Peptides against a protein of PDB entry 5ONS. Designs and how they scored, part 17

Target 1, 181 residues: chain A of PDB entry 5ONS
Amino acid sequence: MFKKFDEKENVSNCIQLKTSVIKGIKNQLIEQFPGIEPWLNQIMPKKDPVKIVRCHEHIEILTVNGELLFFRQREGPFYPTLRLLHKYPFILPHQQVDKGAIKFVLSGANIMCPGLTSPGAKLYPAAVDTIVAIMAEGKQHALCVGVMKMSAEDIEKVNKGIGIENIHYLNDGLWHMKTYK

## One batch from the design tools (peptide; made by RFdiffusion4, then SolubleMPNN)

Design b1_p10_3_s4 (from b1_p10_3, 5 letters changed)
Fold by OpenDDE base, seed 2:
Structure b1_p10_3_s4 (fold): chain B 181 residues (1-181), chain A 10 residues (1-10)
Amino acid sequence: as target 1 above (181 residues)
Amino acid sequence: SLEEAIQAAL
């Protein structure tokens, strides 16, 4: 989603959200990520304005105090940014790739099944279309936010092709934005 | 490389 993304070229505008809209978004976030509920007032304090950075290709980034928190495309599901995920790693279920897959993930490549089934990888139960945090063998922080394109069960059985779609990864265009006020 | 630096920081 952000492989060729550049803040200077791909951001259209930024709007401040009304209270009612913010409430709706918070409810959506809790529905998507039930574990975030106790933390949501900390992540999105009521006293702080919430903004949407509108980008090309129907991408929207939710921000509070300039911090990039979540993003979505075409009003689809919200994804946490890696920066938020690093603070709250439990927001997403995890999958772990082996060390060999790291360089490919960091180039924006989708995660292939062998990188999830090989020694050093850890594959946890997950259904198709589940948004997941991609961890790496021997590493502490998520390097990617992805979407299961196969169930964990099928990844183990088929063990070929794209297991997880790479949506957002370290050092992509979104990562480089850092903040937006 | 940049990727190596990022890997070290993970």
Scores: peptide ipSAE 0.035, ipTM 0.719, DockQ to the pose 0.041
Fold by OpenDDE base, seed 1:
Structure b1_p10_3_s4 (fold): chain B 181 residues (1-181), chain A 10 residues (1-10)
Amino acid sequence: as target 1 above (181 residues)
Amino acid sequence: SLEEAIQAAL
């Protein structure tokens, strides 16, 4: 989603959300990520305005105090930014790729099944379309936010093709935004 | 390399 993304070229505008809209978004976030509920008040304090950075290709980035928190495309599901995920790593279920897959993930490549089934990888139960944090063998912080294109069961069984779609990865265009006010 | 630096930061 952000492989060729550039803040200067791909951001259209930024709008401050009304309280009613914020409440709706918070409810959506809780629905998507039930575990976030206890943390939502510190992630999105009531006193702080919430903004949406509107980008090309119908991408919207939710921000508070300039921090990029979540993003979505075409009003689809919300994804946490890696920066938020690094602070709250439990927001997403995890999958771990082996060392060899790291360089490919960091180039924006989708995660192939063998990178999830090989020694050094860790594959946890997850259904298709689940948004997941991609961890790296031997590393502490997620390097990618992805979407399961196959269930964990099928990844193990078939072990061929795209297991997880790479949505957002370290050093992509979104990562480089850092903050936006 | 940049990759190595990024990996070191993970």
Scores: peptide ipSAE 0.070, ipTM 0.724, DockQ to the pose 0.042
Fold by OpenDDE base, seed 4:
Parts: C-alpha cells; structure tokens; sequence
Structure b1_p10_3_s4 (fold): chain B 181 residues (1-181), chain A 10 residues (1-10)
C-alpha cells in the first residue's frame, strides 16, 4: 500500500474530525481490536483533536497530535501503523517469519507460506482476512502489518503461495512520514 | 531515540 508512497506527492488534504465522528471511529476500533479498549484513552485522549490525512488511492490516516495511529483504504478495516504497534504490540495477533524472509518483507513482498512454516517461523491460529503483525526470528519489533490471505491451517497444509499480504512494512512511505501536523 | 533503537534492533 505504501511502497511508492510519498508524503509530498500522495497526501491530498487533512481534516479535523467532529466529536460524533471520533466516537464512531473509536467504536469501530474497539470492535476490530477489543484489546485496545483499556488503552484507547491514552492513545486518543478526549482533549486532543483527531485528524484524518486523506491520501491518494482512497487512503486515510488517523492522527492525534501529529502521531500517525491507524490507516484504512476505501473505508475498509483500520490498520495500526507500525509506530503505534511498536508501542502496543498486543493490538494485533502475531505471526513470525523466518530470518530469511526478513529482507523480502522489508522490500514490500507478500509473505509466502514457506516463510511461515519453516524453522525459525511461528504460525499461530488465524482466519483468512485477519490483520496481523508480522514478527521475525530474532527480532523484538514488528516488521510489517499484513492480512492473512489464507488461514493458518491452510498455510500449514498447502504451504505454497501467498500466506499473508504485505500492507505496511518498516521503512515504507508511511513509516517515513513519522508525524503529520 | 526510540526510532533509532528500533532500527538497530531490526
């Protein structure tokens, strides 16, 4: 989603959200990520304005105090940014790729099944379409936010093809935005 | 910085 993303070229505008809209978004976030509820007040304090950075390709980035928190495309599900995920790693269920897959993930490549079933990888139960944090062997911080294109069960059984779609990865265009005020 | 530490760890 952000492989060719550039803040200067791909951001259209930024809008400040009304209270009612913010309430709706918070409810959506809790529905998607139930574990975030106890933390949502410190992630999105009531006193702080919430903004949406509108980008090309129908991408929207949710921000508070310039911090990039979540993003979505075409009003689909929200994804946490890696920066938020690093602070709150429990927001997403995890999958771990082997050491050899790291360089490919960091180039924006989708995660192939063997990278999730090989020694050094850890595959946890997850349904198709689940948004997941991609961890890596020997690393403590998520490298990528992805979407399961196969269930964990099918990844193990078939062990061929795209297991997880790479949505947002370390050092992509979104990562390099850092903040937006 | 935290970012630098994260980058170093990855």
Amino acid sequence: as target 1 above (181 residues)
Amino acid sequence: SLEEAIQAAL
Scores: peptide ipSAE 0.044, ipTM 0.729, DockQ to the pose 0.068
Fold by OpenDDE base, seed 5:
Structure b1_p10_3_s4 (fold): chain B 181 residues (1-181), chain A 10 residues (1-10)
Amino acid sequence: as target 1 above (181 residues)
Amino acid sequence: SLEEAIQAAL
């Protein structure tokens, strides 16, 4: 989603949200990520304005105090930014790729099934369309936010093709968009 | 910074 993304070229405008809209978004976030509920007041304090940065290709980025928190495309599901996920690693369920897959993930490549079933990888139960944090063998921080294109069960038994779609990865265009006020 | 620490951990 952000492989060729550039803040200067791909941001259209920024709007500040009304209180009622913010409340609706918070409810959506809790619905998507139940584990975030106890932390949401810390992540999005009531006293702080919430903004949406509108980008090309119908991408929207939710921000508080200039910090990029979540993003979505075409009003689909919200994804946490890696920067937020690094602060709150438990927001997403995890999958772990082997050491050899790291360079490919960081180039924006989708995660192929063998990279999730090989020695050094750890595949945890997850349904299709689940948003997941991609961890890596020997690394502490998530490298990527992805979406399960196959269930964990199917990844194991089929073991070919795209297991997880790469949505946002470390050092992509969104990562380099550090803040926006 | 967190970013620097993350980069160093790669």
Scores: peptide ipSAE 0.045, ipTM 0.747, DockQ to the pose 0.067

Design b1_p10_4_s1 (from b1_p10_4, 4 letters changed)
Fold by OpenDDE base, seed 4:
Structure b1_p10_4_s1 (fold): chain B 181 residues (1-181), chain A 10 residues (1-10)
Amino acid sequence: as target 1 above (181 residues)
Amino acid sequence: DIEPVEVYEP
């Protein structure tokens, strides 16, 4: 989603959201990520304005105090940014790729099944279409936010093809955006 | 490189 993303070229505008819209978004976030509920007032304090950075290709980034928190495309599901995920790693279920897959993930490539089933990888139960945090062997922080294109069960059984779609990865255009006020 | 951040846990 952000492989060729640049703030200067791909951001259209930024709007401040009304209270009613913010409430709706918070409810959506809790629905998607139930574990975030106790933390949501810390992540999105009621006293702070919430903004949407509108980008090309129907990408929207939810921000509070300049921090990029979540993003979505074409009114689809919200994804946490890696920066938020690093603070709250429990927001998403995890999957771990082996060392060999790291360089490919960081190039924006989708994650192939063998990178999730090989020694050094860790595959946890997850249904297809689940948004997941991609961890890496020997690393402490997520390097990617992805979407399961197969269930964990099917990844183990089939063990070929795209297991997880790469949505947002370390050092992509969104990562380098850092903040937006 | 990943910027160090404070990590919260439930």
Scores: peptide ipSAE 0.031, ipTM 0.658, DockQ to the pose 0.938
Fold by OpenDDE base, seed 3:
Structure b1_p10_4_s1 (fold): chain B 181 residues (1-181), chain A 10 residues (1-10)
Amino acid sequence: as target 1 above (181 residues)
Amino acid sequence: DIEPVEVYEP
């Protein structure tokens, strides 16, 4: 989603949201990520304005005090930014790729099934379309936010093709954006 | 701004 993203070229505008809209978004976030509910008040303090940064390709980034928190495309589900996920690693269920897959993930490549079933990888139960944090063998912090293109069960059985779609990864255009006020 | 302390790239 952000492989060729540049803040100067791909951001269209920024709008401040009304209270009613913010409430709706918070409810959506709790529905998607139930574990975030106890933390939502410190992530999005009531006293702080919430803004949407509108980008090309129908991408919207949710921000508070310049911090990039979540993003979505075409009114689809919200994804946490890696920067938020590093502070709250429990927001998403995890999958772990082996060390050999790291360089490909960091180039924006989708995650192939063998990188999730080989020694050094860890595959946990998850349905298709689940948004997941991609961890790496021997590393503590997520390097990617992805979406299951196959269930964990099918990844193990078929062990061929795209297991997880790469949505956002370390050092992509969103990562380099850092903040937006 | 949060920067990872881990090295992913050689």
Scores: peptide ipSAE 0.079, ipTM 0.713, DockQ to the pose 0.107
Fold by OpenDDE base, seed 1:
Structure b1_p10_4_s1 (fold): chain B 181 residues (1-181), chain A 10 residues (1-10)
Amino acid sequence: as target 1 above (181 residues)
Amino acid sequence: DIEPVEVYEP
């Protein structure tokens, strides 16, 4: 989603959200990520304005105090930014790729099944379409946010093709935005 | 601002 993304070229505008809209978004976030509820007041304090950075290709980034928190495309589900995920790693269920897959993930490539079933990888139960944090063998911080294109069961069984779609990865265009005020 | 403590190399 952000492989060829540049803040200067791909951001259209930024709007401040009304209280009612913020309330709706918070409820949606809790539905998607139930574990975030106790932390939501810390992540999105009531006293702080919430903004949406509108980007090309129908991408929207939710921000508070310039911090990039979540993003979505075409009014689809919200994804946490890697920066937020690093602060709150429990927001998403995890999957782990082996060391050999790291360079490909960091180039924006989708994650193939063998990279999730090989030694060094760890595959946890997850249904199709689940948004997941991609961890790497020997690393502590997520390097990617992805979406399961197969269930964990099918990844193990079929072990061929795209297991997880790469949505946002370390050092992509979104990562390099850092903040937006 | 958060930066990972680990280094990811290609």
Scores: peptide ipSAE 0.103, ipTM 0.717, DockQ to the pose 0.108
Fold by OpenDDE base, seed 5:
Structure b1_p10_4_s1 (fold): chain B 181 residues (1-181), chain A 10 residues (1-10)
Amino acid sequence: as target 1 above (181 residues)
Amino acid sequence: DIEPVEVYEP
């Protein structure tokens, strides 16, 4: 989603949201990520305005005090930014790729099934379309936010093709967009 | 801002 993304080239505008819209978004976030509810007040303090940075390709980035928190495309599900995920690693369920897959993920490549079933990888139960944090063997922090294109069960059984779609990865265009005030 | 505390190498 952000492989070719550049803040100067791909941001259209920024809009401050109304209170009612913010409430709706918070409810959506809790629906997607139930574990975030106790933390939402410190992530999105009531006193602070919430803004949407509108980007090309129907991408919207949710920001508070310039911090990039979540993003979505075409009014689909919200994804946490890697920067937020590093603060709150429990927001997403995890999957772990082996060491050999790291260089490909960091190039924006989708995660192939063998990289999730090989020694050094850890595959946890997850349904198709689940948004997941991609961890790496021997690393503490997520290097990618992805979407399960197959269930964990099917990844193990078929073990061929794209298991997880790469949505946002370390050092992509969104990562380099540290803040937006 | 959060910076990575580790290096991702193949």
Scores: peptide ipSAE 0.025, ipTM 0.635, DockQ to the pose 0.110

Design b1_p10_4_s2 (from b1_p10_4, 5 letters changed)
Fold by OpenDDE base, seed 1:
Structure b1_p10_4_s2 (fold): chain B 181 residues (1-181), chain A 10 residues (1-10)
Amino acid sequence: as target 1 above (181 residues)
Amino acid sequence: DIEPVEVYLP
């Protein structure tokens, strides 16, 4: 989503959300990420305005105090930014790729099944379309946010093709935005 | 605190 994304070229505008809209978004976030509920007040304090950065290709980034928190495309589900996920690593279920897959993930490539079934990888139960944090063998922090394109069960059985779609990865255009005010 | 991207690279 952000492989060829640049803040200067791909951001259209930024709008401040009204209280009622913020309430709706918070409810949606809790529905998507139930574990975030106790932390939502410190992530999105009531006293702080919430903004949406509108980008090309129907991408929207949710921000508070310039901090990039979540993003979505075409009014689909919200994804956490890696920067938020690093602070709150529990908000997504995890999958782990082997060390050999790291360079490909960091180039924006989708995660192929063998990178999730090989020694050094860890594959946990997850249904198709689940948003997941991609961890790396021997590393502490998530390097990618992805979406399961096959169930964990099918990844193990078929072990061929795209297991997880790469949505957002370290050093991509969104990562380099860092903040937006 | 966050691991630098270079740590992930070969």
Scores: peptide ipSAE 0.386, ipTM 0.898, DockQ to the pose 0.067
Fold by OpenDDE base, seed 3:
Structure b1_p10_4_s2 (fold): chain B 181 residues (1-181), chain A 10 residues (1-10)
Amino acid sequence: as target 1 above (181 residues)
Amino acid sequence: DIEPVEVYLP
């Protein structure tokens, strides 16, 4: 989603949200990520304005105090930014790729099944279309936010093709966009 | 406490 993203070229505008809209978004976030509810007032304090950075290709980034928190495309599901995920690793269920897959993930490539079933990888139960944090063998923090294109069960059984779609990864255009005020 | 991107690179 952000492989060729550049703030100067791909940001259209920024709007400050009304209170009613913010309330609706918070409810959506709790529905998507139930475990975030106790932390949401810390992540999005009531006293702080919430903004949406509108980008090309119908991408929207939710920000508070300049920090990039969540993003979505075409009013689809919200994804946490890696920067937020690093602060709150429990927001997403995890999957772990082996060492050999790291360089490909960091190039924006989708995660192939063998990278999730090989020694060094860890495959946890997850349904298709689940948004997941991609962990790396021997590393502490997620390097990618992805979407399960197969269930964990099918990844293990088939072990061929795209297991997880790469949505946002370290050092992509969104990562380089540290803040937006 | 975020790991630098370089930590992930070969």
Scores: peptide ipSAE 0.146, ipTM 0.777, DockQ to the pose 0.086
Fold by OpenDDE base, seed 5:
Structure b1_p10_4_s2 (fold): chain B 181 residues (1-181), chain A 10 residues (1-10)
Amino acid sequence: as target 1 above (181 residues)
Amino acid sequence: DIEPVEVYLP
């Protein structure tokens, strides 16, 4: 989603959201990520305005005080930014790739099944379309936000093809954006 | 804090 993304070239505008819209978004976030509810007040304090940075390809980034929190495409589900996920690593369920897969993930490549079933990987139960944090063998912080293209069960059984779609990864265009005020 | 990208490289 952000492999060729550049803030100067791909951001269209930024709008401040109305209170009613913010309330709706907060409810959506709690629905997607139930564990975030106790933390949502400090992530999105009521006194702080919430903004949407509108980007090309129907991408919208939710921001508070310039901090990039979540993003979505075409009114789809919200994804946490890696920067937010690093602060709150429990927001997403995890999957771990082996050492060999790291360089490919950091190039924006999708995660292939063997990289999730190898000895250095850890595959946890997850259904298709689940948004997951991609962890790396021997590393503390997530290097990628992805979407399960196969269930964990099918990844294990088939063990061939794309297991997880790479949506947002370290050092991509969104990562380089850092803040937006 | 946040691990630099270089830490992930071989």
Scores: peptide ipSAE 0.153, ipTM 0.781, DockQ to the pose 0.068
Fold by OpenDDE base, seed 2:
Structure b1_p10_4_s2 (fold): chain B 181 residues (1-181), chain A 10 residues (1-10)
Amino acid sequence: as target 1 above (181 residues)
Amino acid sequence: DIEPVEVYLP
């Protein structure tokens, strides 16, 4: 989603959300990520305005105090940014790729099944279309936010092709954006 | 603290 993203070229505008809209978004976030509910008032304090950075290709980024928190495309599901996920790693279920897959993930490539089934990888039960945090063998923090394109069961059985779609990865255009005030 | 990108690379 952000492989060719550049803040200077791909950001259209920024709008401040009304209270009613914020409440609706918070409810959506809780529905998607039930475990975030106790933390949502900390992540999005009531006293702080919530803004949406509107980008090309129908990408929207939720921000609070300049921090990039979540993003979505075409009113689809919300994804946490890696920066938020690093603070709250429990927001998403995890999958772990082996060391060999790291360089490809960081180039924006989709995660192939062998990188999830090989020694050093850890594959946990997950249905198709589940948004997941991609962990790396021997590393502490997620390097990618992805979407299961196959179930974990099918990844193990088929063990070829795209297992997880790469949505947002370390050092992509969104990562480099850092903050937006 | 987060791990820098370089830590992920060989």
Scores: peptide ipSAE 0.407, ipTM 0.902, DockQ to the pose 0.068

Design b1_p10_4_s3 (from b1_p10_4, 4 letters changed)
Fold by OpenDDE base, seed 4:
Structure b1_p10_4_s3 (fold): chain B 181 residues (1-181), chain A 10 residues (1-10)
Amino acid sequence: as target 1 above (181 residues)
Amino acid sequence: MIEPVEVYEP
């Protein structure tokens, strides 16, 4: 989603949201990420304005105090940014790729099944279409936010093709955006 | 921690 993303070229505008819209978004976030509920008032304090940074290709980034928190495309599901995920690593279920897959993930490539089933990888139960945090062998911080294109069960059984779609990865255009006020 | 201390690529 952000492989060729640049703030200067791909951001259209920034809109401050009304209270009613913010409430709706918070409810959506809790629905998507139930574990975030106890932390949501810390992540999105009621006293702080919430903004949407509108980008090309129907990308929207949810921000509070300049921090990029979540993003979505074409009114689809919200994804946490890696920066938020690093602060709250439990927001998403995890999957772990092996060492060999790291360079490909960091190039924006989708994650192939063997990178999730090989020694050094860790595959946890997850249904297709689940948004997941991609961890890496020997590393402590997520390097990617992805979407399961197969269930964990099917990844183990089939063990070929795209297991997880790469949505947002370390050092992509969104990562380098850092903040937006 | 927002900025990872660890290095992913050599």
Scores: peptide ipSAE 0.116, ipTM 0.722, DockQ to the pose 0.126
Fold by OpenDDE base, seed 2:
Structure b1_p10_4_s3 (fold): chain B 181 residues (1-181), chain A 10 residues (1-10)
Amino acid sequence: as target 1 above (181 residues)
Amino acid sequence: MIEPVEVYEP
């Protein structure tokens, strides 16, 4: 989603949200990420305005105090930014790729099944279309936010093709935005 | 803003 993304070229505008809209978004986030509910008032304090940074390709980024928290495309599901995920790693289920897959993930490549089934990888039960945090062998922090394109079961059985779509990865255009006030 | 403590290299 952000492989060719550049803040200078791809950000259109920024809008401060009304209270009612914020409440609706918070409810959506809780529905998607039930484990975030106890933390949501910390992540999005009531006293702080919530803004949407509108980008090209119908991408929207939720921000609070300049911090990039979540993003979505075409009013689809919300994804946490890696920066938020690093603070709250539990908000997504995890999958782990082997060491060899790291360089490809960091180039924006989708995660192929062998990178999830090989020694050093860890594949956990997950249904297709589940948003997941991509961890790496020997690392503590997620390097990617992805979407299961196959179930974990099918990844193990088929073990060919794209297992997880790469949505957001370390050092992509979104990562380099850092903040937006 | 948080920066990863870990180094990711090819």
Scores: peptide ipSAE 0.122, ipTM 0.734, DockQ to the pose 0.110
Fold by OpenDDE base, seed 3:
Structure b1_p10_4_s3 (fold): chain B 181 residues (1-181), chain A 10 residues (1-10)
Amino acid sequence: as target 1 above (181 residues)
Amino acid sequence: MIEPVEVYEP
């Protein structure tokens, strides 16, 4: 989603949200990520304005105090940014790729099944379409936010093709935005 | 459930 993304070229505008809209978004976030509810007042304090950065290709980024929190495309599900996920790693279920897959993930490539079934990988139960945090063998922080294109069961059984779609990864265009005020 | 390794505190 952000492989060729540049803030100067791909951001259209930024709008401050009304209170009613913010309430709706908070409810949606709790629905998508139930475990976030106790932390939401810390992540999105009531006293702080909430903004949407509108980008090309129907991408929207939710921000508070310049911090990039969540993003979505075409009013689909919200994804946490890696920067938020590093602060709150429990927001998403995890999958772990082996060491060999790291360089490909960081190039924006989708995650192939063998990278999830090898000895250095760890594959946890997850249904298709689940948004997941991609961890790497020997690393503490997630390197990617992805979407299961196959169930964990099918990844193990078939062990061929795209297991997880790469949505957002370390050092992509979104990562390099850092902040937006 | 996944236990947090670290939690950011303002």
Scores: peptide ipSAE 0.031, ipTM 0.603, DockQ to the pose 0.181
Fold by OpenDDE base, seed 5:
Order: C-alpha cells, then sequence, then structure tokens
Structure b1_p10_4_s3 (fold): chain B 181 residues (1-181), chain A 10 residues (1-10)
C-alpha cells in the first residue's frame, strides 16, 4: 500500500473530524481491536482533535497531535501504523516469519507460506482476512502489518503461494512519514 | 518511543 508512497506527492489534504465522527471511529476501533478499549483514552485523548490525512488511492490516515495512528483504504478496516503497533504490540494478533523472509518483507513482498511454516517461523491460528502483525525470528518489533490471504490451517496444509499480503512494512513510505501536523 | 531499538538485517 505504501511502497511508492511519498508524503509530498501522495497527500491530498487534512481534515479535522467532528465529535460524532470521532465517536463512530472509536467504536469501530474497539470492534476491530477489543483489547484497545482500555488504552483508547491515552491513544486518542478526548481533549485532542482527531484528523484524517487524505491520500491518493483512497487512503486515509487517522492522526492525533500529528501522530499517525491508524490507516484505511476505501473505507475498509483500520490498520494500525507500525509506529503505534510498536507502542501497543497487542493490538494485532501475531505471525512470525523466519530469518530468510525478512529481506523480502522489507522489500514489500507478500509473505509466502513456506516463510510461515519453516523452522524459525511461528504460525498462530487466524482466519482469512485477519489483520496481523508480522514478527521476525529473533526480533522484538513487528516489521510489517499484513492481511491473512489464507487461514493458518490452509497455510500449513497447502504450504504454497501467498499466505499473508504485505500492507505496511518497515521503511516504507508510511514509516518515513513520521508525523503530520 | 516510536523508533525500534533493533536493526533488521537480511
Amino acid sequence: as target 1 above (181 residues)
Amino acid sequence: MIEPVEVYEP
């Protein structure tokens, strides 16, 4: 989603949201990420305005005090930014790729099934379309936010093709967009 | 912190 993304080239505008819209978004976030509810007040304090940075390709980035928190495309599900995920690693369920997959993920490649079933990888139960944090063997921080294209069960059984779609990865255009005020 | 402490090497 952000392989070719550049803040100067791909941001259209920024809009401050109304209170009612913010309430709706918070409810959506809690529905998607139930574990976030106790933390939502410190992530999105009531006193602070919430803004949407509108980007090309129907991408919207939710920001508070310039911090990039979540993004979505075409009004689909919200994804946490890697920067937020590093602060709150429990927001997403995890999957772990082996060491050999790291260079490919950091190039924006989708995660292939063997990289999730090999020694050093850890595959946890997850349904198709689940948004997941991609962890790496021997690393503490997620290097990617992805979407399950196959269930964990099917990844193990078929063990061929794209298991997880790479949505946002370390050092992509969104990562380089550190803040937006 | 918003920056990871670790380095990713292929």
Scores: peptide ipSAE 0.118, ipTM 0.728, DockQ to the pose 0.129

